Peptides against a protein of PDB entry 6B4J. Designs and how they scored, part 50

Target 1, 315 residues: chain A of PDB entry 6B4J
Amino acid sequence: DITMQWYQQLQDASMQCVLTFEGLTNSKDSQAKKIKMDLQKAATIPVSQISTIAGSKLKEIFDKIHSLLSGKPVQSGGRSVSVTLNPQGLDFVQYKLAEKFVKQGEEEVASHHEAAFPIAVVASGIWELHPRVGDLILAHLHKKCPYSVPFYPTFKEGMALEDYQRMLGYQVKDSKVEQQDNFLKRMSGMIRLYAAIIQLRWPYGNRQEIHPHGLNHGWRWLAQILNMEPLSDVTATLLFDFLEVCGNALMKQYQVQFWKMLILIKEDYFPRIEAITSSGQMGSFIRLKQFLEKCLQHKDIPVPKGFLTSSFWRS

## One batch from the design tools (peptide; made by RFdiffusion4, then SolubleMPNN)

Design b1_p13_6_s4 (from b1_p13_6, 4 letters changed)
Fold by OpenDDE base, seed 1:
Structure b1_p13_6_s4 (fold): chain B 315 residues (1-315), chain A 13 residues (1-13)
Amino acid sequence: as target 1 above (315 residues)
Amino acid sequence: VKPEPPVTHFLLP
């Protein structure tokens, strides 16, 4: 399976990255610990500062992240910080930066859907300049949300139930599995972030270059989802999240083919979703149904709320 | 009803 091979390659690259900076991570030296913490803050704080407030502020954040990844010193916590402070500094920063982008999907976007766009445009722009960060974003995303690949993890003989639950993307703490609503909220945030990344380009970059992970991956994702048996509540939720965020962009890119896909979802895939939907899960199903019916009726997919306009970039 | 061919055969560009 080509999709599973791609998944495994990204996970292997991520694991190899962790091994490369293990010396920095496991060091008992006080100076090395200080450097690690400074690098971690320098990588993650700018991402947490991303907001919908002003395009100028977003540019400053982007420039700071890019400078850090380029080996330039940046100010963080009142100190000058550089990846050159340790031989494993660059690998560590790339990993932690990628992890933080995915975490913003899991936390910030999950709670505030509009936050997907400013986070995604920075992530896309950084990915264009630093491909390794992009691969690590995918690795982190795929591990936390296997539905972003997409694939459904299988229970294997001898596997602990908790480990299987974690593979499915659930948080398990003190032998208690996460509630379904919280799980779906986190998965939604990550899918929405991904759907935003694949359609957005950093406006101050070289737009003549091909998007490093563009809408063709969105089309692939949809095609793969539709070839899979639906999961109860999960499929209806995430398919809606994905289409609400990137459906307009996919419509513009693929035109007639996109509409054929929407008709296929309505006519062939909906009955399969309905067949596995319990009365308590009808909310997600109905939301997806209403969205698709409205889009097909109007022959239009609305621009998502929070989409960045020219006025945002002039602010 | 003949199983419809996988969506990927029709939709993948």
Scores: peptide ipSAE 0.020, ipTM 0.614, DockQ to the pose 0.026
Fold by OpenDDE base, seed 2:
Structure b1_p13_6_s4 (fold): chain B 315 residues (1-315), chain A 13 residues (1-13)
Amino acid sequence: as target 1 above (315 residues)
Amino acid sequence: VKPEPPVTHFLLP
């Protein structure tokens, strides 16, 4: 399967990256530990500072991340930090940066859906300039949210239940599995972030170039979902999240083909979701239903709330 | 821009 080969390739690349900087992460040397912590902060703090407040601030954050990845010194925690401080510094920073972007989907976007857009536009812009960061973003995303691939991990004979639950994206702490609502919230955040990344371009880059991971991947994702049996509650939730965030962009890009896809979802796939939906899961089902019906009735998908406008970039 | 293939191209028969 081509999709699974792609998934595995990205995971292998991510694992290889970890092995590459293992010397830095496992060092007992005090100076190496200091460098590691400085690099980790330099990679992650700017991402945490991303907000919907002002375009000018977002540009500053972008420039700082790009400078760091370019081997230039950046100010972090009152110190000058550079990836050149250690031979493994660049690999480490790329990995941690990518991890942090996905974590912001998992945490910030999960709680504040509108946060997807400023995070995504920075991630997209960085990906354009630093393709390896993009691959690592996908690797982290796919590992935490297999539904972003999409695929459903299978239980293998002899596998511990907890390990299977983790493969499905659940957090398991002290032999307690995460509650379904919290799980879905995290998955929603990551899917929304992904849906934002594939449609956004950094406005100060070379927009004439092809998006490194554009809307064609959104089309592929939808097609792949439709080839899979729906999962109870999960499919209705994530399909809604995806369409709410990138449906307008897909509509503009694919026009008549998009509407054919949406009709297929409503007429053929939605009944399959209904068939597996319990009375306690009607919330996600009803939300998807209402969204699809409204879009088909109006022949339009609204621009998502929080979408970055020209006024944002002038602020 | 090269048009993307129709949805059916990605769907299993």
Scores: peptide ipSAE 0.026, ipTM 0.654, DockQ to the pose 0.032
Fold by OpenDDE base, seed 3:
Structure b1_p13_6_s4 (fold): chain B 315 residues (1-315), chain A 13 residues (1-13)
Amino acid sequence: as target 1 above (315 residues)
Amino acid sequence: VKPEPPVTHFLLP
């Protein structure tokens, strides 16, 4: 399976990255520890500062991240920080930056769906300039949300139940599995972030170049989802999240093909989702149904809430 | 009833 091979390659690359900077992370030297912490802060704090407030502020954040990744010194925590402070500094920063982007999907976007767009446009722009960061974003995303690939992890003989639950994307702490609502909330945030990334280009970059991970991957994702058996509650939730965020962009890109897909979802895929939907899960199903019915009726899919306008970039 | 073409026929880019 090409999809599983791609998944595994990204995971392997991520693991190799961790091994590459293990000297920095495992160092007992006080100076190395200081450098590690400074680099970690420099990589992650700017991402946490991303907001919908002003385009100018977003540009400053982008420029800071790009400068750091380019080997330039940046100010962080009142100190000058550079990836050149350690031979493994760049790999470490790329990994931590990518991890932080996905974490913002998992946490910030999960709680505030509109936050997907400013985070995603920065991530997309950084990915364009630093492809390795993009690969690591995918690796982190896929690991935390296998549904972003998409694939459904299988239980293997001899596997601990907790490990299987973690593979499915659940958090397991103190032998307690995460509640389904919290799980879906986190998955939704990550899918929404992904759906935003694939459609957004950094406005100050070379837009003539091909998006490093564009809408064609969105089409692929939908195709793969529709070719899979639906999962109870998960499929209806994430399909809605994805289409709400990137459906307008997909509509504009794929036109008639997009509408054929929506009809296929309504006519062929909905019955399959419904068949596995319990009474307690009807909320997600109904939400998806109403969304698709509205879109099909109006022959339009709305621009998502939080989509960045020209006025945002002038602020 | 002609089997509707598999989803793959509609979703190939």
Scores: peptide ipSAE 0.021, ipTM 0.619, DockQ to the pose 0.022
Fold by OpenDDE base, seed 5:
Structure b1_p13_6_s4 (fold): chain B 315 residues (1-315), chain A 13 residues (1-13)
Amino acid sequence: as target 1 above (315 residues)
Amino acid sequence: VKPEPPVTHFLLP
């Protein structure tokens, strides 16, 4: 399966990256530990500072991240930090930066859906300039949210239940699996972030070039989902999240083809979701239903809440 | 008439 090959390739690349900077991460030297911590902070703090407040602030954050990845010194924690402080510094920073973007989907976007857009536009812009960061974003995303690929991990003979739960994207701590609502919330955040990344371009980049991971991947994702059996509660939840965030962009891009797909979802796929939906899961099902019905009735998909406007970039 | 299923083309990154 080409999709699974792609998944595995990205995971392998991510693992190789970790091995490459193992010398930095496993060092017992005090100076190396200091460098590691400084680089980690320099990579992750700017991402945590991303907000919906002002475009000018977002540009400053972007410029700082790009400068760091370009080997330039940046100020972090009151110190000058550069990836040149260690031979593995760049690989480490790229990995940690990518990890942090996905973590913001998992945490910030999960709680505040509108946060997807400023995070995504920075991620997209960085991906355009630093393709390896993009690959690592996908690797982290796919590992934490296999539904972003999409695929459904299967239980293998002899597998521990906890390991299977982790493969499905659940957090398991002290032999306790997270609650389903928390799981779905995290998955929703990551899917929403992904749906935002594939449609956004950094406005100060070379927009004449193709998007490094654009809306064609959104179409791919939908096609794959529709060719899979629905998963109880998960499919209805994530399909809604995806369409709410990038449905307007897909509509504009694919027009008649998009509407054919949306009709297919309503008429063919939706009954299959219904068939596996329990009474306790009707909330996500009804939300998807109402969304689809409204969109088809109005022949329009609204621009998502939090979408970055021209006024944002002038602030 | 049943709509055509979605079709996609993508390159591996």
Scores: peptide ipSAE 0.024, ipTM 0.611, DockQ to the pose 0.025

Design b1_p13_7_s1 (from b1_p13_7, 5 letters changed)
Fold by OpenDDE base, seed 4:
Structure b1_p13_7_s1 (fold): chain B 315 residues (1-315), chain A 13 residues (1-13)
Amino acid sequence: as target 1 above (315 residues)
Amino acid sequence: SLPKIEIAPPSPE
C-alpha cells in the first residue's frame, strides 16, 4: 500500500532525526543540558504565543521561528540562542518545533477550533521555507492521529492491548486508557489543524511556488477515507471536522468534481456510517449529515469560523 | 463493496 509506505517513510525519517540529536538529549554535560533547554524553549515558546489577535504579532512570531531555523541568533528567555551552539542543534529544533505544532493541534485547536488558522498559516509558511519541518509535522501528526494518514490501525497477533490502544491514538497512563470524548477531541483538533495547513499560504512568502502540501492532499485524504470502511464514531467526527475546515477551499479548487464527491458521501457513504453508528454515537453522525445536507441544498460550503481575513493581516 | 475513488486529485477548475 503506497499510503502505508509513505507513512512508514515519514516515521523512519522522524526516528532517524531523533537518533541524530540523541547526543544532545542524552548528554550529562552541564553546558549541553543548558543548550538543549535553551533550544527547546526557543523552538516551542513562539508557537505557544500564536494567537488570533493581530497579524503583526503573527509575523513577528514567524520571523523569529524562521530566524532560528536559518541559524541566526534569537532572543529567548533573556538569552541569545542559536542552533549553531551544538552540531545537533538544528535537527533538535526542527523536531521540537514540528512536535509543538502538532501539540497545538492536539491541545489548543481541540479546545478552540478557531486557533487552527493562525497556527496553520505559520506552520505552512515555515514548511515552505523548511521542508524538513513539514515532513516532521506529518510524522508527528500521523503517529498521534493515524486517521490523518488516513488508516485504521489493526490489532496484530501477540500485541498488548495497551500498545494497540496507543496505535489507535489513545493516551494510556498508568494502565488507564483515555476516555472516548477526550480522545475524539484531540483527534478533532489535529485533523482541523491539518485541514487548515493544506489550504493556507503564508502571505509574505513567494506565492508563485506550489504549496508544499496543498489541497491535492485534501482530495487524497477524502478519497482514501471514502475507500475505507468507516470506523464507529471516529469517521463521522473527523469527516465533519475536515469538511467544516477545508470544504470551502476544496469547493473553490475542484468545483464540480468536489460536488460529485459530496453527493457520493451523502448517497453511498452515509448509509455505511449509519449502519455502524450506535444510538449513543448518533450525535456525530447527525452533525455530519446536517452539515452536508445544508451544503448540498445551498450549493455552498461556508467559510469556516476563524478563517483569516485581509483585515487580520492589516492589524 | 465501497466504490473506488481515484486518489489522484482532478485538475483544478
Scores: peptide ipSAE 0.204, ipTM 0.862, DockQ to the pose 0.033
Fold by OpenDDE base, seed 3:
Structure b1_p13_7_s1 (fold): chain B 315 residues (1-315), chain A 13 residues (1-13)
Amino acid sequence: as target 1 above (315 residues)
Amino acid sequence: SLPKIEIAPPSPE
């Protein structure tokens, strides 16, 4: 399976990255610990500052992240910080930055869906300039949300139930699994972020280059989902999230072929979702159904709420 | 059986 090979390659690369900066991570030296914390803050704080407020502020954040990844000193917490402070500093920062982008999907986008777009455009722009960060974003995303690959993890013989729950993307703390609503909320945030990344380009970059992980991956994701039996509640929820965020972009890119895919979803896939949906889960399916039927009826997919306009970049 | 959908994207229009 090509998709699973791709998944495994990204996980292996991520693991290798962790091993590369293990010296920095495991150091007991006080100076190394200080450098680690400074680098971690320098990588993650700018991402947390991303907001829907102003394009100018977003540019400043982008420039700061890019400067850090380029080996330039940046101000963080009142101190000058550079990846050159440690031989493993760049690898560590790339890993932590990628982790933070995915975490913003998991937390910020999960709570505020419109936040997907400013986060995604920065992530896309950084990915264009720093491909390794992009690969690490995918690795983190795939690990936290296997549905972003997509695949549905299977229970293996001898596996602990908690480990299986974690593989499915659930948080398990003190032998308590998170509630289904919280799980779906986090998964939704990550899928929405991904759907935004694949369609957005940083407006101040070289747009003549091909998107490093563009809408072709959106098509692939949909095709792969539709080639799999639906999972109760999960598939309906995430398919809605994905289509709401990037459906308009996919429609513009693939036109008639995309409409054929939407018809296939309605005619062939909805009955399969409905067949596995309990009465208590019907809300997720109804939401998906109503959205898609409305799109088909109007022959249009709306631009998602929070989509960045030219006026945003002038602010 | 699920309909087989080609994973490879079509050419952009």
Scores: peptide ipSAE 0.217, ipTM 0.867, DockQ to the pose 0.033
Fold by OpenDDE base, seed 2:
Structure b1_p13_7_s1 (fold): chain B 315 residues (1-315), chain A 13 residues (1-13)
Amino acid sequence: as target 1 above (315 residues)
Amino acid sequence: SLPKIEIAPPSPE
């Protein structure tokens, strides 16, 4: 399976990255620990500062992240920080930055769906300039949300139930599994972030270049989902999240072919979702159904709330 | 059985 090979390749690359900077992360030396913490803060704090308030602030954040990744010194916590402070500094920063982008999907976007767009446009722009960060974003995303690949992890003989639950993307703390609503909320945030990344380009970059992970991957994701049997509640939830965020962009890109796909979802896939949907999960299915039926009726998919406009970039 | 959908995206219109 090409999709699983791609998944595994990204996970292997991510694992190799961790091994590459293990000297920095496992060092008992006080200076190395200080450098690690400074680099971690420099990589993650700018991402946490991303907001929907002003385009100018977003540009400042982007420039800071790009400068850090380019080996330039940046101010963080009142100190000058550079990836050159340690031979493993760049690999560590790339990994932690990518991890933080996915974490913002998991946390910020999960709670505030409109936050997907400013985070995604920065992530896309950084990915364009730093492809390794993009690969690591995918690796982190795929590990936390296998549905972003998409694939459904299978229980293997001899596997602990908790390990299987973690593979599915659940958080397990003190032998307690995360509540389904919280799980779906986090998965939704990550899918929404992904759906935003694949359609957005940093407006101050070279717009003539091909998107490093563009809408073609949106089509691929939908096609792969539709080639798989739905999961109860999960498929309806994430399919809605994906279509709400990038449906308009996919419609504009693929036009008639995308409308055919939406018809296929309604006619062939909805019955499959409905067949596995319990009465308590009907809300997710109804939301998806109502959204898609409205789109088909109006022959339009709305621009998602929070989509960045020209006025945002002038602020 | 599920209809097989081509994973490769069509040409952009």
Scores: peptide ipSAE 0.212, ipTM 0.865, DockQ to the pose 0.033
Fold by OpenDDE base, seed 5:
Structure b1_p13_7_s1 (fold): chain B 315 residues (1-315), chain A 13 residues (1-13)
Amino acid sequence: as target 1 above (315 residues)
Amino acid sequence: SLPKIEIAPPSPE
């Protein structure tokens, strides 16, 4: 399967990246530890500072991240930090930066859906300039949220239940599995972030170039989802999240063909979701159904709340 | 059976 091959290739590349900088991460040398900590902070703190407040602040954050990835010194924690401080510094920073973007989907976007857009536009812009960061974003995203690929992990003979739960994206701590609501909240955040990334371009970059991971991947994601049997509660939840965030963009891009896909979802896929949905899970399905039926009725998909406007970039 | 949707996106309109 082509999708699974792509998934595995990205995971392998991510694993190889970890092996490349293991000398930095495993060093007992005090200087190496200091460098590691400084690089980790330099990579992750700017991402945590992303907010919906002002476009000017967002540009400053972007410029700082790009400078770091370009081998330039940046100020972090009152110190000058550069990836050139260690031979594995660039690989480490790229990995940690990508990890942090996905973590912001998992945490910040999960709690505040509007946060998807400022995070995504920075991620997209960095991806355009640093393709390896983009691949690592996908690798981290796919590992934490297999539904972003999409695929549904299967239980294999001899597998521990906890390992299967982790493969599904659940957090398991002290032999306690994450509650379903928290799990879905985190998955929603990551899917919403992904849906935002594939449609957004950094406005200060070369927009004449093709998006490194654009709306064509949005179509692919939907097609793949619809080619699979739905998973209870998960499919309805994430399909809604995806369509709410990038449905307008996909409509504008693919027009009639996208409307045909939405009709197919309503006519052929909704009955399948409903058939596996318990009474206690009906809320997620109803939300999806109402959203899609409203879109079809009005022949329009609304621009998502939090979408970045020209006024944001002037602030 | 599930409808088979082509994974390759159509040309943008």
Scores: peptide ipSAE 0.201, ipTM 0.862, DockQ to the pose 0.033

Design b1_p13_7_s2 (from b1_p13_7 with E13L)
Fold by OpenDDE base, seed 3:
Structure b1_p13_7_s2 (fold): chain B 315 residues (1-315), chain A 13 residues (1-13)
Amino acid sequence: as target 1 above (315 residues)
Amino acid sequence: PLPPVEFAKPSPL
């Protein structure tokens, strides 16, 4: 399976990255600990500062992240910080930056769907300049949200139930699994972020280059989902989230082929979702239904709320 | 560009 090989390759690369900077992360030396914390803050704070407020502020954040990844000193917490402070500094920063982008999907986008776009455009622009950060974004995303691959983790003989729940993307704390609503909320945020990344280009980059992980991966994702059995509540939720965020972009890119896929979703796949939907899950089902019906009726997919306009970049 | 031929018509399993 090519999809599973790709998944495994990204996980292996992520694991090798962790091993590469193990000396920095496991150091008992006070200076190494200080450097680690400074690098972690320098990588993660700018991402947490991403907002929908102004394009100029977004550019400042991008330039800071890019400068850090380029080996330039940046100001963080009142100190000059550089990846050159430790031989493992670059690998550590790339890993922590990628982890933080996915975490913003999981937390910020999950709570504020419009936040997907400013986060995604920075992530896309950084990925264009720093491909390894992009691979690590995918590795983190796939591990937290296997539905972003997509694949469904299988229970293996001798596996603990908690470990299987974690593989499915659930948080398990003190032998308590998270509630389904919180799980779906986090998964929604990550899928929405991914759907935004694949369609957005940093406007100040070389836009003549091919998107490092573009809309073709969105088409692949949809095709793969449709070739899988639907999961109760999960499929209806995430399919809606994905189409709401990137459906307009896919429509513009693939035109008639996109509409054929949308019809296939409504006519062939949606009844399969309905068949596994319980009375308690009707919310996600109805939302997907209404979205599909409205889009097919109007022959249009609306531009998603929070989509970055030319006026945003002039602010 | 058009989607790959393999994804032109998904086949539910």
Scores: peptide ipSAE 0.028, ipTM 0.666, DockQ to the pose 0.030
Fold by OpenDDE base, seed 2:
Structure b1_p13_7_s2 (fold): chain B 315 residues (1-315), chain A 13 residues (1-13)
Amino acid sequence: as target 1 above (315 residues)
Amino acid sequence: PLPPVEFAKPSPL
């Protein structure tokens, strides 16, 4: 399976990255520990400062992240920090930055759907300049949300139930599995972030270059989802999240082909979702239903709430 | 069933 091969390749690359900076992460030396903490803060704090407030502030954050990844010193926590402070500093920063972008999908976007766009446009612009960060974003995203690949992890003989639940993307703490609503909320945030990344370009970059992970991957994701059996509540939730965020962009890019796919979703795939939907899961199902019906009736997919306008970039 | 092969590789319109 080409999809599983790609998944595994990204996970292997992520694992190799972790091994590469293990000397920095496991060091008992006080200076190495200080450098690690400074680099971790320098990589993650700017991402946490991303907001919908002003385009100028978003540019400052982008420039700071790019400067750090370019080996330039940046101010973090009142200190000058550079990836050159340790031979493993760049690999560590790339990994922690990518991890933080996915974590903002999991936490911030999960709670505030409109936050997907400013986070995604920074992530896309950084990915364009630093392709290894993009691969690590995918690796982190795929590990936390296998539905972003998409694939369904299988239970293997001798596997602990908790480990299988973690493979499915659930958090398990103190032998307690995460509640389904919280799980779906986190998965929604990550899918919404992904759907925003694949359509957005950093406006101050070289717009003549091809998007490093563009809308063709959105089409691939939809095609792969439609080739899979629906999962109860999960498929209805994530298909809605994906289409709400990137459906307008896919419609503009693929036009008639996109509408054929949307009709296929409504006529062939939606009844399969309905057949596995319990009475307690009708919320996600009804949202998807109403969205599909509205889009097909109006022959339009609305621009998503929080989409970055020209006025945002002038602020 | 796989969606028709036409959906596997979208041509940019």
Scores: peptide ipSAE 0.026, ipTM 0.675, DockQ to the pose 0.031
Fold by OpenDDE base, seed 5:
Structure b1_p13_7_s2 (fold): chain B 315 residues (1-315), chain A 13 residues (1-13)
Amino acid sequence: as target 1 above (315 residues)
Amino acid sequence: PLPPVEFAKPSPL
């Protein structure tokens, strides 16, 4: 399976990255620990500062992240920080930055869906300039949300239930699995972030270049989902999240082909979702139903709420 | 029939 090979290759690359900076992370030296902490803050704080408020502020954040990845010194916590402070500094920063982008999907976007767009446009722009950060974003995303690949992890003989739950993307703490609503909320945030990344380009970059992970991956994702058996509540939730965020962009890009796919979703795939939907899961199902029916009736997919306009970039 | 995932690179229209 080509999809599973791609998944595994990204996970292997992520693991190799971790091994590459192990000397920095495992050092007992006080200076190395300080450098590690400074680099971690320099990589992650700018991402946490991303907001929907002003395009100018978003540009400052982007420029700071790009400067850090380019080996330039940046101010963080009142100190000058550079990836050149340690031979493993760049690999560590790339990994932690990618991890933080996915965490913003998991946490911020999960709570505030509109936050997907400013986070995603920065992530896309950084990915364009730093492809390794993009691969690491995918690796982190796929590990936390296998539905972003998409695939469904299988229980294997001898596997602990907790390990299987973690493979499915659940958080397990003190032998307690997270509640289904919290799980779906986190998965939704990550899918929404992904759906935003694949359609957005940093407006101050070279827009003549091909998107490093563009809408063709959105089409692939939909095609793969439709070729899989639906999962109870999960499929209805994430399919809605994906279409709400990137459906307008897919419609504009693929036109008649997109509408054929949307009809196929409504006529062939939606009944399969219905067949596995319990009475307690009708909320996600009804939301997807209403979305599909409205879009097909109006022959339009609305621009998602929070989509970045020209006015945002002038602020 | 759903397009094979492997060939799901639609040409941009």
Scores: peptide ipSAE 0.026, ipTM 0.685, DockQ to the pose 0.030
Fold by OpenDDE base, seed 1:
Structure b1_p13_7_s2 (fold): chain B 315 residues (1-315), chain A 13 residues (1-13)
Amino acid sequence: as target 1 above (315 residues)
Amino acid sequence: PLPPVEFAKPSPL
C-alpha cells in the first residue's frame, strides 16, 4: 500500500530526527541542558501565543519562528537564543516546533474550533519556508491521529491491548484508557487543524508557488475514507469536522467533482455509517446527516466560522 | 523530501 509506505517513511524520518539530536536531549552537561531548555521554549512559546485577536500579532509570531529556524538569534525568556548554540539545535527546534503545532490541534483546536485557522496559517507559512518542519508536522499528526492518513491500525498477535489502544490514538495512563468523548475531541482538533493547513497560505509569502501540502491532499483523504469501511462514531465525527473546515475550499477548487463526491458520501457511504451506528452514537451521525443535507439542498458549503478575513490581516 | 501521496479518486462504491 503506497499510503502505508508513505506513512512509514514519515515515521522513519521523524525517528531519525530524534536520533540526530539525541546528544542534546540525553546530555548530562549543565550547559547542554540549559541550551535544550532555551531552544525548547523558543520553539514552543510562540506557537502557544497564536490567537484570533490580531493579524499584526500573528505576523510577529511568524517572523519570530522563521528567524529562529533561519539561525538568527531570538529573544526567549529574557535571553538571546539561537539554534547555533548547539550542532543539533536546528533539528531539535524543527522537531519540537512541529510537535507543538500538532499539540495545539490536539488541545487548543479541540476546545476552540476557530483556533484552527490562525494556527494553520502560521504552520502553512512556516512549511513553505521550512519543508522539514512540514514533514515533521505530518509525522506527529499521523502518529497521534492515524485517521488523518487515513488508515486503521490493526491488532497483531502478541500485541498488548494498551499498545493497540495507543496505536488507535487513545491515551492510556495507569492502565486506564481515555474516554471515547475525550478521544474524539482530540482527534477532531487534529483533523480540523489539518483541514485548515491544506487550504491556507501565509499572506505575506510568495503566493505564486504551489502549496506544499494543498487541497489535493484533502481530495485524496476523502477518496481514501470513502474506500474504507466506516468506524463507529469515529468516521461520522471526523468526516463532519473535515468537511466543515475545508468543504467550502474543496467546493471552490473542485466544483462539480466535489458535488459528485458529496452525493456519493450522502447516498452510498452514509448508509454504511448508519449500519454501524449505535443509539449512543447518534449525535455525531445526526450532525453529519444535517450538514450533508443542508449543503446539498442549498448547493453551498458555508465558509467556516473563524476563517481569516482581510479585516483580520489589517488588525 | 518524501514522495507526494498519489492523488486518488473515489472508486465506485
Scores: peptide ipSAE 0.029, ipTM 0.603, DockQ to the pose 0.034

